# Peptides against a protein of PDB entry 4QMF, part 27

Target 1, 175 residues: chain A of PDB entry 4QMF
Amino acid sequence: ESSFMTLFPKYRESYLKTIWNDVTRALDKHNIACVLDLVEGSMTVKTTRKTYDPAIILKARDLIKLLARSVPFPQAVKILQDDMACDVIKIGNFVTNKERFVKRRQRLVGPNGNTLKALELLTKCYILVQGNTVSAMGPFKGLKEVRRVVEDCMKNIHPIYHIKELMIKRELAKR

## One batch from the design tools (peptide; aimed at target 1 R107)

Design b2_p19_5_s1 (made by RFdiffusion4, then SolubleMPNN; from b2_p19_5, 9 letters changed)
Fold by OpenDDE base, seed 4:
Structure b2_p19_5_s1 (fold): chain B 175 residues (1-175), chain A 19 residues (1-19)
Amino acid sequence: as target 1 above (175 residues)
Amino acid sequence: SDEKLLEEAIKLLEEELKK
């Protein structure tokens, strides 16, 4: 039997408590057990004797990973679908200066969230910028593109340049 | 549509970059 555990920050506790019954119900459909440990501040998923699909435990692992990084449950639970993948991109270590970090992180979002929205549309991904991570969900190809844009942004390459590139590629694909 | 939203978003981004 397989199990995975992830820690979550204290500020997520109240939300996780609120939605944990929903998490349990979603995972029960796949005979995956789960535990919310409020003392340790952890979530655990594990296979059971009744788990039929061995691969679902990896998706359950991803589910709790996403939840720990502030992805809302209605979105995070979609990871259990076969065609859905995810990525949690650590962005906190690209720059040492806090102000520079905040500035570059804000570029990912852009005015009124337009940069992020454009990137989501082009990559067909859900993207959440929160704290020191960017969480993304979608097709593998899209996720690869998201990671590139996000990391390059933290390396001081403005997302607009990648967005323009993706637009060109999109137009070419329509031909 | 997604296409319309995308075009609008890009337009706004380009305008912001010109400032």
Scores: peptide ipSAE 0.113, ipTM 0.773, DockQ to the pose 0.632
OpenDDE base, seeds 1, 2, 3, 5: peptide ipSAE 0.057, 0.104, 0.112, 0.101; ipTM 0.716, 0.766, 0.773, 0.765

Design b2_p19_5_s2 (made by RFdiffusion4, then SolubleMPNN; from b2_p19_5, 8 letters changed; failed a check: too like the target's own chain)
Amino acid sequence: SDEKLLEEAIKELEKELKE

Design b2_p19_5_s3 (made by RFdiffusion4, then SolubleMPNN; from b2_p19_5, 8 letters changed)
Fold by OpenDDE base, seed 4:
Formats: C-alpha cells, sequence, structure tokens
Structure b2_p19_5_s3 (fold): chain B 175 residues (1-175), chain A 19 residues (1-19)
C-alpha cells in the first residue's frame, strides 16, 4: 500500500479542521483513506485494500499538498479529476533580500490582481500566490507556462513580457 | 467574457508599464 504525508503550517490548522470531513468524503469515493494529525501538523493519504485505481493516490497526494499551501478545498478537490494537474512552485529561494522578494512576488499579482488574472486566462489555470509558493492547477501545457512566468518573475523578468507573448500566441492560434 | 476581461487586464498592465 502507498501513502503520502505533507506538513502544513500552524495558521492553516483551523481551516483544515473545518473542511476535513469534505476531504474524507471526496477521497472515500476513491477508497483512499486520509488522516489529519493536528499534533504533528500533517495530512496523510493512503491506499486501502479497496482502492481500485492505483493512480488516484498520486492525485490524493497532490490534494493534500495543495491544501497545505492554502488552496481552498472547492478548488483543490478538482485535482481528483483526470484532466486536472497541479504544480506548487517554490519562490522563496530566488531572492535573499526580503524586500526584493516581496516586490517581485507582488508583480505576479499586479494592480488589482490583473496580472494574475491575465495569466490565469491565458494559461487556463487557477493560480494562487501565497507565502513562499505559487500553486497552480490546470492543463499541463498551461502549468508549464505558469512556472516559466513565475520563476522568471522571481528572476526580475516582469510578467507583462510573458503575458504579451502569450497573447500573441493566442491570436496566432485562432487563425 | 474572458476575452473582454483579458483585453482589459492587458490594457491596464500596459498603462502601468509606461509609468
Amino acid sequence: as target 1 above (175 residues)
Amino acid sequence: SDEELLEKAIKELEEEEKK
């Protein structure tokens, strides 16, 4: 049997407690067991003798990973769909200066969140910028694009340049 | 529509870039 465990930060505990029954029900449909350990601050998913799809455990792993990084349950649970993939991009190690980090992270969001919204639309992904990570969900191609934009942003390449490129590509694809 | 939202977002981003 396969199992995966992820730690979550303390500030996430209250929310996870609130939605854990929903997590359990969602995973029960796939005969995946799950445990919320409030002492350790961890979530665990594991196959059971009744698990019929061996691949679903990987999606369950991704589910708890997303939840640990502040993705809300109604969005995170979509990872259990066959056509949905995800990526958790660590952005905290690109820049040592905290102020510079914050500024670059803010560029991903942009004024009124418009940069992020544009990127979501162009990549057909859900994107959440939180703390030292960016969580994304969507098609594989879109996720690759998101990662590129996010990492380049942390490397001081403004997202607008990539957005413009994606716009051009989108227009070309329509013709 | 998504297209309208995208165009609006791009326009605003372009304006910010000019500043």
Scores: peptide ipSAE 0.044, ipTM 0.705, DockQ to the pose 0.652
OpenDDE base, seeds 1, 2, 3, 5: peptide ipSAE 0.039, 0.038, 0.038, 0.040; ipTM 0.690, 0.686, 0.703, 0.691

Design b2_p19_5_s4 (made by RFdiffusion4, then SolubleMPNN; from b2_p19_5, 7 letters changed)
Fold by OpenDDE base, seed 4:
Structure b2_p19_5_s4 (fold): chain B 175 residues (1-175), chain A 19 residues (1-19)
Amino acid sequence: as target 1 above (175 residues)
Amino acid sequence: SDEKLLEEALKELEEELKK
């Protein structure tokens, strides 16, 4: 049987405790067992003898990965849908200077979050910028675009460049 | 709706890009 475990930061503990019954219920529908270990600070998912879909364990793995990176449960649970994929992009190691890191990370969000919202629309993805990671959920095509924009942003390529390109492509697709 | 909000955000961005 298959099992996956992910660690979560301490500040996430309170929230995870509040939603864990919902996590359990969602995974029970697929006969996937789960454990929240508050001592270790970990979440575990595992197949059972009643698990009928062997692929669902990978989605369960993704679920706890997303939850560990601050994605809210109502959004994260959508990963269990067949047509939904996700990506957790580590952004913390692109820049050594903390101030520069914060500045570039903020560019992803933009004023009033409009840069992020535009990117979400153009890629048809959900995107959460939190801490040292960017979590994204959506179609594979969109996820690839998100990763490119995010990583390039951390390499000092402003997101507006890619957004403009995506907007042009969108307009062409409407014709 | 979320879609409407996103469209508005995009519209604002489009205006900024035109400048």
Scores: peptide ipSAE 0.180, ipTM 0.807, DockQ to the pose 0.235
OpenDDE base, seeds 1, 2, 3, 5: peptide ipSAE 0.066, 0.145, 0.157, 0.146; ipTM 0.721, 0.792, 0.799, 0.793

Design b2_p19_6 (made by RFdiffusion4)
Pose (drawn by RFdiffusion4):
Structure b2_p19_6 (pose): chain A 175 residues (1-175), chain P 19 residues (1-19)
Amino acid sequence: as target 1 above (175 residues)
Amino acid sequence: SEEEELLEQALEEMEEELE
């Protein structure tokens, strides 16, 4: 009955093609069927007659969505867990110009990826920047903070204020 | 810790970029 599908770019195809057997196995634990269409370049997840809890299909949809945005499989299967949520942030429709987009995304990740790593440490979330999206995984509150930072960064508001704020909050909680 | 050093470095890099 329930079926969700997503598209993936070609540069991702090889990776998925070699790890797909691991995906259908992880999904087989929940009795969710999945197909990988190479010609169309898509992934599809479906519920079956023997699926225990159909609602997990939502998590399965998130899994393949994370897989379409260059999130590694070992990190991605964690979405099938309970205390795990995700958020794939679209950053394409903030800037009409290409140069400024790269400028702000590069500002988002920063030198050596440090400021991006700093966000991971402060929001306690896994964050991955890829092309037109920023994929995040972890606690709901930290996810809200990540979306806030990313969205406010793709708009010309620098991440430094947010990082400072989160650092201050963390030290205040330390007390 | 290594994480604290990284956070301090990330703050310094962001201040430099903002200037």

Design b2_p19_6_s1 (made by RFdiffusion4, then SolubleMPNN; from b2_p19_6, 6 letters changed)
Fold by OpenDDE base, seed 5:
Structure b2_p19_6_s1 (fold): chain B 175 residues (1-175), chain A 19 residues (1-19)
Amino acid sequence: as target 1 above (175 residues)
Amino acid sequence: SEDEELLEKAIKELEEELK
């Protein structure tokens, strides 16, 4: 039997309570058990004797990881699909100055979120910037590109340079 | 396409921000 646990911040508790029945139903289809511990502030997923696919527990692990980082359930549950991967990128440790951190994080989002939307389109990923992490879901190739852009942004390389490069590559691929 | 328009708009806004 395999088990994975993740902690979640207090501000996420109310939402997780409201969607936990949906989480349970989604995992039941794969015979994965789950527990929400409101005292500890944790989510746990476990294989059962009826679990057929041993690899699905890893996707369940990713599901609760994404939920803990504020990804909404309708998006996070897509991780259970075979062709879907995810990445949680820690961005809070690239710069010590809080103001600098906030500015660089905002550059990733851009005016009206358009920078982030452009990056999502070019990489075919879902991307959520929240707190000290960036959560991404999509194809493995796209996720690698997202991580590069996100980390470089926190290293003071503006996302525009990567976006322009991705645009060029996209145009070339259409030929 | 709608996607292309969004991308173009994003690039334009970013370029203006960097000026």
Scores: peptide ipSAE 0.127, ipTM 0.775, DockQ to the pose 0.802
OpenDDE base, seeds 1, 2, 3, 4: peptide ipSAE 0.069, 0.068, 0.077, 0.116; ipTM 0.736, 0.733, 0.738, 0.765

Design b2_p19_6_s2 (made by RFdiffusion4, then SolubleMPNN; from b2_p19_6, 8 letters changed)
Fold by OpenDDE base, seed 4:
Structure b2_p19_6_s2 (fold): chain B 175 residues (1-175), chain A 19 residues (1-19)
Amino acid sequence: as target 1 above (175 residues)
Amino acid sequence: SEDEKLLKEAIEQLEKELE
């Protein structure tokens, strides 16, 4: 039997409690068991004797990982689909200065969220910037692009540079 | 597509803000 556990921050507790029945129902379809431990502040997923797809446990692992990082359930649950991948990018350790960190993180979002929206469209990914992580869901190639842009942003390369590059590549691919 | 239009508009706005 395979099992995975992830911790979640206290501020997520209320939300996770409200959606946990939905999590359970979604995972039950795959015969994956799950546990929400409010004392420890953890989520656990595990295979059962009735689990028929051994790979689904890895997707369940990703599901709770995404939920722990503030991805809403209706989006996070899509990870259970075969064609959906995800990435949780840690951004908190690129910059030691808190003010600089906040500034660079904000660049990922941009005015009115336009930078993030542009990146989502170009990469065909869902992207959530929250706390010390950026969560992304989508195709593998798109996720790789997202990670590059996100990490470079934290290294003081403005996202617009990559967005322009991706736009050019997109236009060329149409030819 | 509609997404392409939105993308172009977003990029245009971003470029203006960076000027």
Scores: peptide ipSAE 0.127, ipTM 0.783, DockQ to the pose 0.619
OpenDDE base, seeds 1, 2, 3, 5: peptide ipSAE 0.061, 0.068, 0.067, 0.105; ipTM 0.720, 0.727, 0.725, 0.765

Design b2_p19_6_s3 (made by RFdiffusion4, then SolubleMPNN; from b2_p19_6, 6 letters changed)
Fold by OpenDDE base, seed 5:
Structure b2_p19_6_s3 (fold): chain B 175 residues (1-175), chain A 19 residues (1-19)
Amino acid sequence: as target 1 above (175 residues)
Amino acid sequence: SEDEKLLEQAIKELEEELK
C-alpha cells in the first residue's frame, strides 16, 4: 500500500471543505482512498486493495499538491488524465527583498494578466501564480518552457524575451 | 485568430513597458 500526504495553508481550508466530496468521487473511480484532516491541515491519498493501476497514486499525489497551492478543483482534477503533467515552481527564494519579489512576480502576470495568458497559449499550459509558487499543468515540453520563463523572470530576465522566442518558434512550426 | 491577437497585444504591452 502506498500513501502520500500534503499540508495546506489555513486560508485554503474553507475551499477544500467545499470540494472534498468531489475529490473523493474522482479518486473513487480509481479505487484511491483520500482523507481531509482539518485539525492537522493535511490531505492524504492512499492505494487500496482494489487499486488496479499502481501509477495512479502518483497522479493522486499531484492532485492534492495542486489543490494545496490554490489550483481550483475543476482544473486540478485534470491531472488524473494520462496525458497531463504538472509542476509546482517555488519562486519565493530567488530574491530576498520583498518589494523586488513582488515586482518580478507581477511581471510574470503582466497588465491585465496578458503576459501570463500569452505564456499559457504558447506553452499549451495552465499557469497559476499564487503566493510563493507558480503551479502549471500541461504537456511535459510546455512545462519545461514554463519553468524556464518563471525562474528567469525571478532572476530579472523579463518574460518578453522568452515570449518573443516562443512566438518565432511557433511561426516556424507552421511551415 | 483570437489567440494571435492576444499574443500580439501582450507583446505590444510588454514592449511599451520596457521603453
Scores: peptide ipSAE 0.125, ipTM 0.771, DockQ to the pose 0.807
OpenDDE base, seeds 1, 2, 3, 4: peptide ipSAE 0.065, 0.065, 0.069, 0.125; ipTM 0.727, 0.728, 0.734, 0.774

Design b2_p19_6_s4 (made by RFdiffusion4, then SolubleMPNN; from b2_p19_6, 7 letters changed)
Fold by OpenDDE base, seed 4:
Structure b2_p19_6_s4 (fold): chain B 175 residues (1-175), chain A 19 residues (1-19)
Amino acid sequence: as target 1 above (175 residues)
Amino acid sequence: SEDEKLLKEAIEELEKELE
C-alpha cells in the first residue's frame, strides 16, 4: 500500500487541527486514511484495502502538500477532483538577499493584489503566495504559465510582461 | 464577461503604476 507524508510549519498547527475532521471526511469518501501528527508536525495519507482508485492517493498527497503551504481547505480539497492539478513552486532560493526576495515576491501580488488576480484570471488558476512558496491549482496549461511567471519574477522579470503576453494570446485565441 | 472586464481594469492600473 502507498503512503505519503508531509511536514508543516508550526504556525499551521492550529488551523490544521480545526479542519482535520473535514480532511478525514473528504478522504474517507475515497477510502484514503489520514493522520495528523502534532508531535512531529506532519500529515500522512495512505491507501487502505478498500481504496478502489489507485490514483487518488496521489491527489491525497497533493492535498496535504497544499494544506502544509497555507492553502485553505475549501480550496485545497478541490485537488481531489479529476480535472484539477496543482503546483507548489519554491521561490526562496532564487535570491540570496532577503530584501530583494521580499520585493520580488511582492511583485507577484502587486498593488491591491491586482497582479495576482490578473494572473489567476489569465491562467484560470488559483494562486497563493505564502512564505517561500507559491501554490497554484488549476489546469495543467495554466499551471505551466503560472510557474513561468513566478520563476521569472524571482529572476527580476516583472510579471506585467507576461501578463501582457498572456492577454494578447487570449485575444488571439478568441479569433 | 465580467472577468474580462476585471482583467482589463487590473492591467490598466498596473500599467499606470509602471509608467
Scores: peptide ipSAE 0.114, ipTM 0.776, DockQ to the pose 0.635
OpenDDE base, seeds 1, 2, 3, 5: peptide ipSAE 0.052, 0.042, 0.052, 0.100; ipTM 0.708, 0.704, 0.709, 0.763; seed 5 fails the geometry check

Design b2_p19_7 (made by RFdiffusion4)
Pose (drawn by RFdiffusion4):
Parts: structure tokens; C-alpha cells; sequence
Structure b2_p19_7 (pose): chain A 175 residues (1-175), chain P 19 residues (1-19)
């Protein structure tokens, strides 16, 4: 009955092709069927007659979505857990110009990926920047903070204010 | 290690904002 599909870019195909057996196995635990269409370049997740809880298909949809945005499989299967939520942030329709887009996304990740790592430490979330998207996984509150930072960064508001704020909040909680 | 990284990240952000 329930079926969700997503598209993936070609540079991701090889990785998925070799880890797909691990995916259908992880999904087999929940009795969710899945197909990988190489010609179309897509992934599909479906519920079956023998699926215990159909709502997990939403999580399965998130899984393949994370897999389409270059999130590694071991990190991605965590979405099948309970205390795990995700958010794939689209950053394409903020800047019409290509140079400025790269400028702001690079500002988002920063030198040696430090400021990106700093966000991971402060929001307690896994964050991955790829092409036109920023994929995030973890606590709902931290996810809200990540979306806030990313969206406000793709707009010309520098992440430094946000990082400082979160640092101050953290130290205040330490007390 | 994490504290050092955070301090370094703040310094890098301050330098980038001054540019």
C-alpha cells in the first residue's frame, strides 16, 4: 500500500549499489520492501502484508532520503531508531547567483570544517553539507537550532552570532 | 580537544566577519 520514492545523483550510485544489500537487510527487520532502480536512478520503499507497524515507513522514507544526500549508511540507519529525527535542509533557492551561494555555503562549513563541527558539538546533531542540501540528524530541539543556523546563514547573517549564543547558553546550563 | 576546536572556530569566525 504505502510507498515512497526518492531520486539520487549518479556520483552516489556506486556507493548505494554496494551497500544496498545492507539496506534491504536493515529494512527487512521491519518488513519494509525496497527497490533500487539504477536506470532511473531512484530508491523506493514500500510496506507489505507482513509489516507490523506501517508508520515506520515514514522513517524508511527518511532513510533513503538521507542516502540520496550522501549521508553514510551507518549514520543513516539510526533514523530507524526511536529517539532519532532528521531534517534535510534545501539551500538552493536562497541565491540566484552561483558565486554567492558557494560563498555562503563555504561560510556555513568554514575553514577545515571547524564551524560546521562546532555546530555539531553545540546542537548535539550530526550535520552533513552536500551540494544543494544540508542533512541533519538528532534531537528535535537541536534540529530546530541547526535549521535556524543554516537558513539564517544562507541569508547573509553570519553564523558567529548563533555559535556565540549557543555557547553562552551551554555555559549557563553548566553552572 | 572539543574546547580547543570551539575556541579555534570562534577565532576563525571573528576573522571572517572582520573581512
Amino acid sequence: as target 1 above (175 residues)
Amino acid sequence: EEEELLEQALKELEEELEE

Design b2_p19_7_s1 (made by RFdiffusion4, then SolubleMPNN; from b2_p19_7, 5 letters changed)
Fold by OpenDDE base, seed 4:
Structure b2_p19_7_s1 (fold): chain B 175 residues (1-175), chain A 19 residues (1-19)
Amino acid sequence: as target 1 above (175 residues)
Amino acid sequence: EDEKLLEEALKELEKELKE
């Protein structure tokens, strides 16, 4: 039997309570058990004797990881699909100066969220910038690109340079 | 449609960098 647990911040508690029945129902289809512990502030997923696919527990692990990082359930639950991968990129340790951190993080989003939207379109990923992490969901190739852009942004390389590169590559692929 | 959105986004980003 396999089990995974993740902690979630207090501010996430209310939301998780509201969607936990949906989480349970989604995981029940795969015979994965789950527990929301409001005292500890944790989510747990575990295989059961009826779990058929041993790999699904890893996706369940990813599900609760995404939920803990503020990804909405309707999006996070897509991780259970075979062709969907995810990445949680820690960005809080690249810059020691808080103000600089905030500025660089904001560059990922851009005016009216246009930078993030462009990156999502180019990589075919869902991307959520929240707190000290960036959560992404999509194809593996796209996720690799997202991580590069995100980390480089925190290293003071503006996302626009990567966006331009990705646009060029996209155009070349269409021809 | 996506291409148009990208082009528009790029133009806005380029303006921001030049400012």
Scores: peptide ipSAE 0.119, ipTM 0.770, DockQ to the pose 0.671
OpenDDE base, seeds 1, 2, 3, 5: peptide ipSAE 0.074, 0.112, 0.048, 0.103; ipTM 0.740, 0.764, 0.705, 0.756

Design b2_p19_7_s2 (made by RFdiffusion4, then SolubleMPNN; from b2_p19_7, 8 letters changed; failed a check: too like the target's own chain)
Amino acid sequence: SDEELLKEALELLEKELKE

Design b2_p19_7_s3 (made by RFdiffusion4, then SolubleMPNN; from b2_p19_7, 5 letters changed)
Fold by OpenDDE base, seed 4:
Structure b2_p19_7_s3 (fold): chain B 175 residues (1-175), chain A 19 residues (1-19)
Amino acid sequence: as target 1 above (175 residues)
Amino acid sequence: MDEELLEKAIKELEEELEK
């Protein structure tokens, strides 16, 4: 049997308590057990003797990982679908200067969230910028593109350049 | 619909970069 545990920050506790019954029901369909430990501040998923698909535990692992990083449940639960993948990109270690970090992180969002929206549309991914991580969900190809843009942004390459490149590629693919 | 939103977003981003 397999189990995975993820810690979550204190500010996430209230929300997780609110949606945990929904998490339980979603995982019960796959005979995956789960535990919310408010003392430790952790979520755990584990296979049971009734778990049929051994691969689903990895998706359950990803589910709690996403939830810990502020992805809302209605979106995070989609990870249980076969065609859905995710990535949690740590961005906090690229820049030591806090102000520079904040500025570069903000570039990922852009004015009125347009940079992020454009990137989501082009990659067919859901993207959430929160704290020291960027969480993404979607097809593997799209996720690869998201990671590149996000990491390059933290390396002071403005996302617009990648967005333009993706636009060109998209147009070429339509022809 | 996605194309229209994307085009609008790109246009606004380009305008922002020119400032």
Scores: peptide ipSAE 0.081, ipTM 0.717, DockQ to the pose 0.608
OpenDDE base, seeds 1, 2, 3, 5: peptide ipSAE 0.079, 0.068, 0.073, 0.072; ipTM 0.718, 0.709, 0.714, 0.712; seeds 2, 3, 5 fail the geometry check

Design b2_p19_7_s4 (made by RFdiffusion4, then SolubleMPNN; from b2_p19_7, 5 letters changed)
Fold by OpenDDE base, seed 4:
Structure b2_p19_7_s4 (fold): chain B 175 residues (1-175), chain A 19 residues (1-19)
Amino acid sequence: as target 1 above (175 residues)
Amino acid sequence: SDEELLKQAIKELEEELKE
C-alpha cells in the first residue's frame, strides 16, 4: 500500500483542523485514509484495502501538498478530479536579498491583483502566491505556462511580457 | 467578459511599466 506525508507550517494548523472532516469525507469516497498529526505538524494519506483506483493516491498526495501551502479546501479538493493537475513552485531560492524577493513576488500579483488575474485567465489556472511558493491548479499546458512566468518573474523578467505573449497566442488560436 | 477584463488588466499593467 502507498502512503504520502507532508509537513505544514504552524500557522496553517487552525485552518486544517477546521476543514479536516471535509478532507476525510472527500477522500473516503475514494477509500483513501488520511491522518492529521498536530504534534508533528503533518498530513498523511494512504491507500486502503478498499482503494479501487491506484492513481487516486497521487491526487490525494497533491491535495495535502496544496493544503499545506495555504490553498483553501474548496479549491484544493478539485485536484481529485481527473482533468485537474497542480504545481507547487518554489520561489524562495531565486533571490538571496529579501527585499528583492518581496518585490519580485509582488510583481506576480501586481496592482489590484491584475497581473495574477490576467495570468489565471490566459492559462485557465487557479494561482495562489503565498510565502515562498506559488500554487497553481489547472490543465497541464496552463501549468507549464504558469511555471515559466513565475520563475522568470523571480529572475527579474516582468510578467507583463509573458502576458502579452500569451494574449497574442490566444488571439491567434481563435482564428 | 473575460476578454474585456483581460484587456483592461493588460492596459493597466502597461501603464504601470511606463512609470
Scores: peptide ipSAE 0.193, ipTM 0.812, DockQ to the pose 0.669
OpenDDE base, seeds 1, 2, 3, 5: peptide ipSAE 0.091, 0.169, 0.192, 0.166; ipTM 0.737, 0.799, 0.812, 0.797; seed 2 fails the geometry check

Design b2_p19_8 (made by RFdiffusion4)
Pose (drawn by RFdiffusion4):
Structure b2_p19_8 (pose): chain A 175 residues (1-175), chain P 19 residues (1-19)
Amino acid sequence: as target 1 above (175 residues)
Amino acid sequence: EEELDEELEKLAEKIIEES
C-alpha cells in the first residue's frame, strides 16, 4: 500500500549500487520492500502484507532521502532507530546568484570544516553539507537549532552569533 | 565580514579542542 520514492544524482549511484544489498537487509528487519531503479535514478520504499508496524515506512522514506543526499549508509541506518530524527534542509532558493550562494554555504562550513564541526558539537547532531542541501540527524531540539543556523546563514546573518550563543548556553548548563 | 570569519575560526578551534 504505502510507497515513497526519491531521486538521486548520478555521482551517488555507484555508492548506492554497492551498498544496496545492505539497505534491503536493514529494511528486511522491518519487512519493508525497496527497489533501486538505475535507469530512472531513483529509490523506492514500500510496505508489504507482512509489515508489523506500517508507520516505520516514514523512517524508511527518511533513510532513502538521506541516502540521496550523500549521507553514508552506516550513519543513515540510525534513522531506523527510535531516538533518532532527521532534517534535510533545502538551501537552493535563498540566493539567485551562484557566487553568493557558494560564499554563504562555504561560510556555513568554514575553514577546514571547523565551524560545521563546532555546530555538530554544540547541537549534538550529525550534519552533512552537500550541493543544495544540508542533512541533519539527531535530537529534535538540536535539529531545530541546526535548521535555525543554516537558514539564518544562507541569509546574510553570520553563524558566529549563533555559535557564541550556544557556547554560552552550554557553559551555563555546566555550572 | 573577514574579521567575523577570523573570530569564528578561532572560536570553532577552541570549541573543538575542548571537546

Design b2_p19_8_s1 (made by RFdiffusion4, then SolubleMPNN; from b2_p19_8, 8 letters changed)
Fold by OpenDDE base, seed 4:
Structure b2_p19_8_s1 (fold): chain B 175 residues (1-175), chain A 19 residues (1-19)
Amino acid sequence: as target 1 above (175 residues)
Amino acid sequence: EEKLDKELDELSREILEES
């Protein structure tokens, strides 16, 4: 039997309580058990004797990881699909200066979230910037691109260079 | 950098409009 546990921040508790029945229902379809521990502030997923697909536990692990990082359930649950992957990119350790961190993080989002939305389209990914992490869901190729843009941005490499590159690649793919 | 930020926003909006 396999199990995975993820801690979540206190501010996430209320939301997780609200959607936990939905989480349980989604995982029950795969015979994966789950537990929300409000005292410890953790989520746990585990295989059962009825779990058929051993790989689904890894997706369940990713599900709770995404939920812990503020990804909403309707989006996070898509990770259970066979063709969906995810990445949680820690961005808080690239810059020690708080103001610089905030500025670079905001640059990823852009005015009205335009930059982030554009990046989502170019990479065919869902992307959420929250706190010290960026959560992404989509195809592996797209996720790789997202991570590159995100990390480089935190390293003070302006996203515009990558966006232009992705635009070129997209145009080439259409032909 | 401010110039690049502005250009990035313009480019982003262009991408969104094309979709």
Scores: peptide ipSAE 0.730, ipTM 0.966, DockQ to the pose 0.971
OpenDDE base, seeds 1, 2, 3, 5: peptide ipSAE 0.728, 0.728, 0.725, 0.723; ipTM 0.966, 0.966, 0.965, 0.965

Design b2_p19_8_s2 (made by RFdiffusion4, then SolubleMPNN; from b2_p19_8, 7 letters changed)
Fold by OpenDDE base, seed 4:
Structure b2_p19_8_s2 (fold): chain B 175 residues (1-175), chain A 19 residues (1-19)
Amino acid sequence: as target 1 above (175 residues)
Amino acid sequence: EEELDKELDELSKKILKES
């Protein structure tokens, strides 16, 4: 049987406690067991003898990964759908200077989150920027685009270039 | 960079409005 565990930061504990029954219920539909360990600060998912879809455990793994990175449950649970993929992009190692990191991260989000929302529309993804990670959910092609924009932004390549490119691609796809 | 930031915000708003 397969099992996956992820650690979560302390500040997520309260929220995870409140939604864990919902997590359990969602995973029970697939006969996936789950455990919230408040002492260790971990979430675990595992197959059971009743698990009928061997691939669902990987989605369960992704679910707890997303939850650990502050994705709300109503959004994160969508990962259990067949057509939904996700990516957790670590952005903390691209810049050593804290001020530059914050600046580039903020540039990705934009005023009032406009840049991020625009990127979501262009890629058909959900995107959450939190701490040292960017969590994204959506189609594989969109996720690939998101990762490129996010990482390049942290490398000091301004998002505007990618946004313009995505706009052009979108227009071409409508034809 | 500041100019690009402003341009990006305007472009983003446009995208959001047209959606």
Scores: peptide ipSAE 0.737, ipTM 0.967, DockQ to the pose 0.971
OpenDDE base, seeds 1, 2, 3, 5: peptide ipSAE 0.735, 0.736, 0.734, 0.732; ipTM 0.967, 0.967, 0.967, 0.967

Design b2_p19_8_s3 (made by RFdiffusion4, then SolubleMPNN; from b2_p19_8, 6 letters changed)
Fold by OpenDDE base, seed 4:
Structure b2_p19_8_s3 (fold): chain B 175 residues (1-175), chain A 19 residues (1-19)
Amino acid sequence: as target 1 above (175 residues)
Amino acid sequence: EEKLDEELDKLSKEILEES
């Protein structure tokens, strides 16, 4: 049987406690067991003898990974759908200077989150920027685009260049 | 860079309005 565990930061504990029954219910539909360990600060998912889809455990793994990175449950649970993929992009290692990190992260989000929302629309993804990670959910092609924009932004490549490129691609796809 | 930031925000708003 397969099992996956992820750690979560302390500030997520309260929220995870409140939604864990919902997590359990969602995973029970697939006969995946789950455990919230408040002492260790971890979430675990595992197959059972009744698990009928061997691939669902990987989605369950992704679910707890997303939850650990502050993705709300109503969004994160969508990962259990066959057509939904996700990516957790670590952005904390691209810049050593804290001020530069904050600046580049904010540039990715934009005023009132407009840049991020625009990127979500262009890529057909959900995107959450939180702490040192960017969580994204959507189609594989969109996720690839998101990762490129996010990482390049942290490398001091301004998002505007990618946004313009994505706009052109979108227009071409409508034809 | 500040100019690009402003331009990006403008462009982002346009994208959102077109949706």
Scores: peptide ipSAE 0.720, ipTM 0.963, DockQ to the pose 0.968
OpenDDE base, seeds 1, 2, 3, 5: peptide ipSAE 0.718, 0.718, 0.716, 0.714; ipTM 0.963, 0.963, 0.963, 0.962

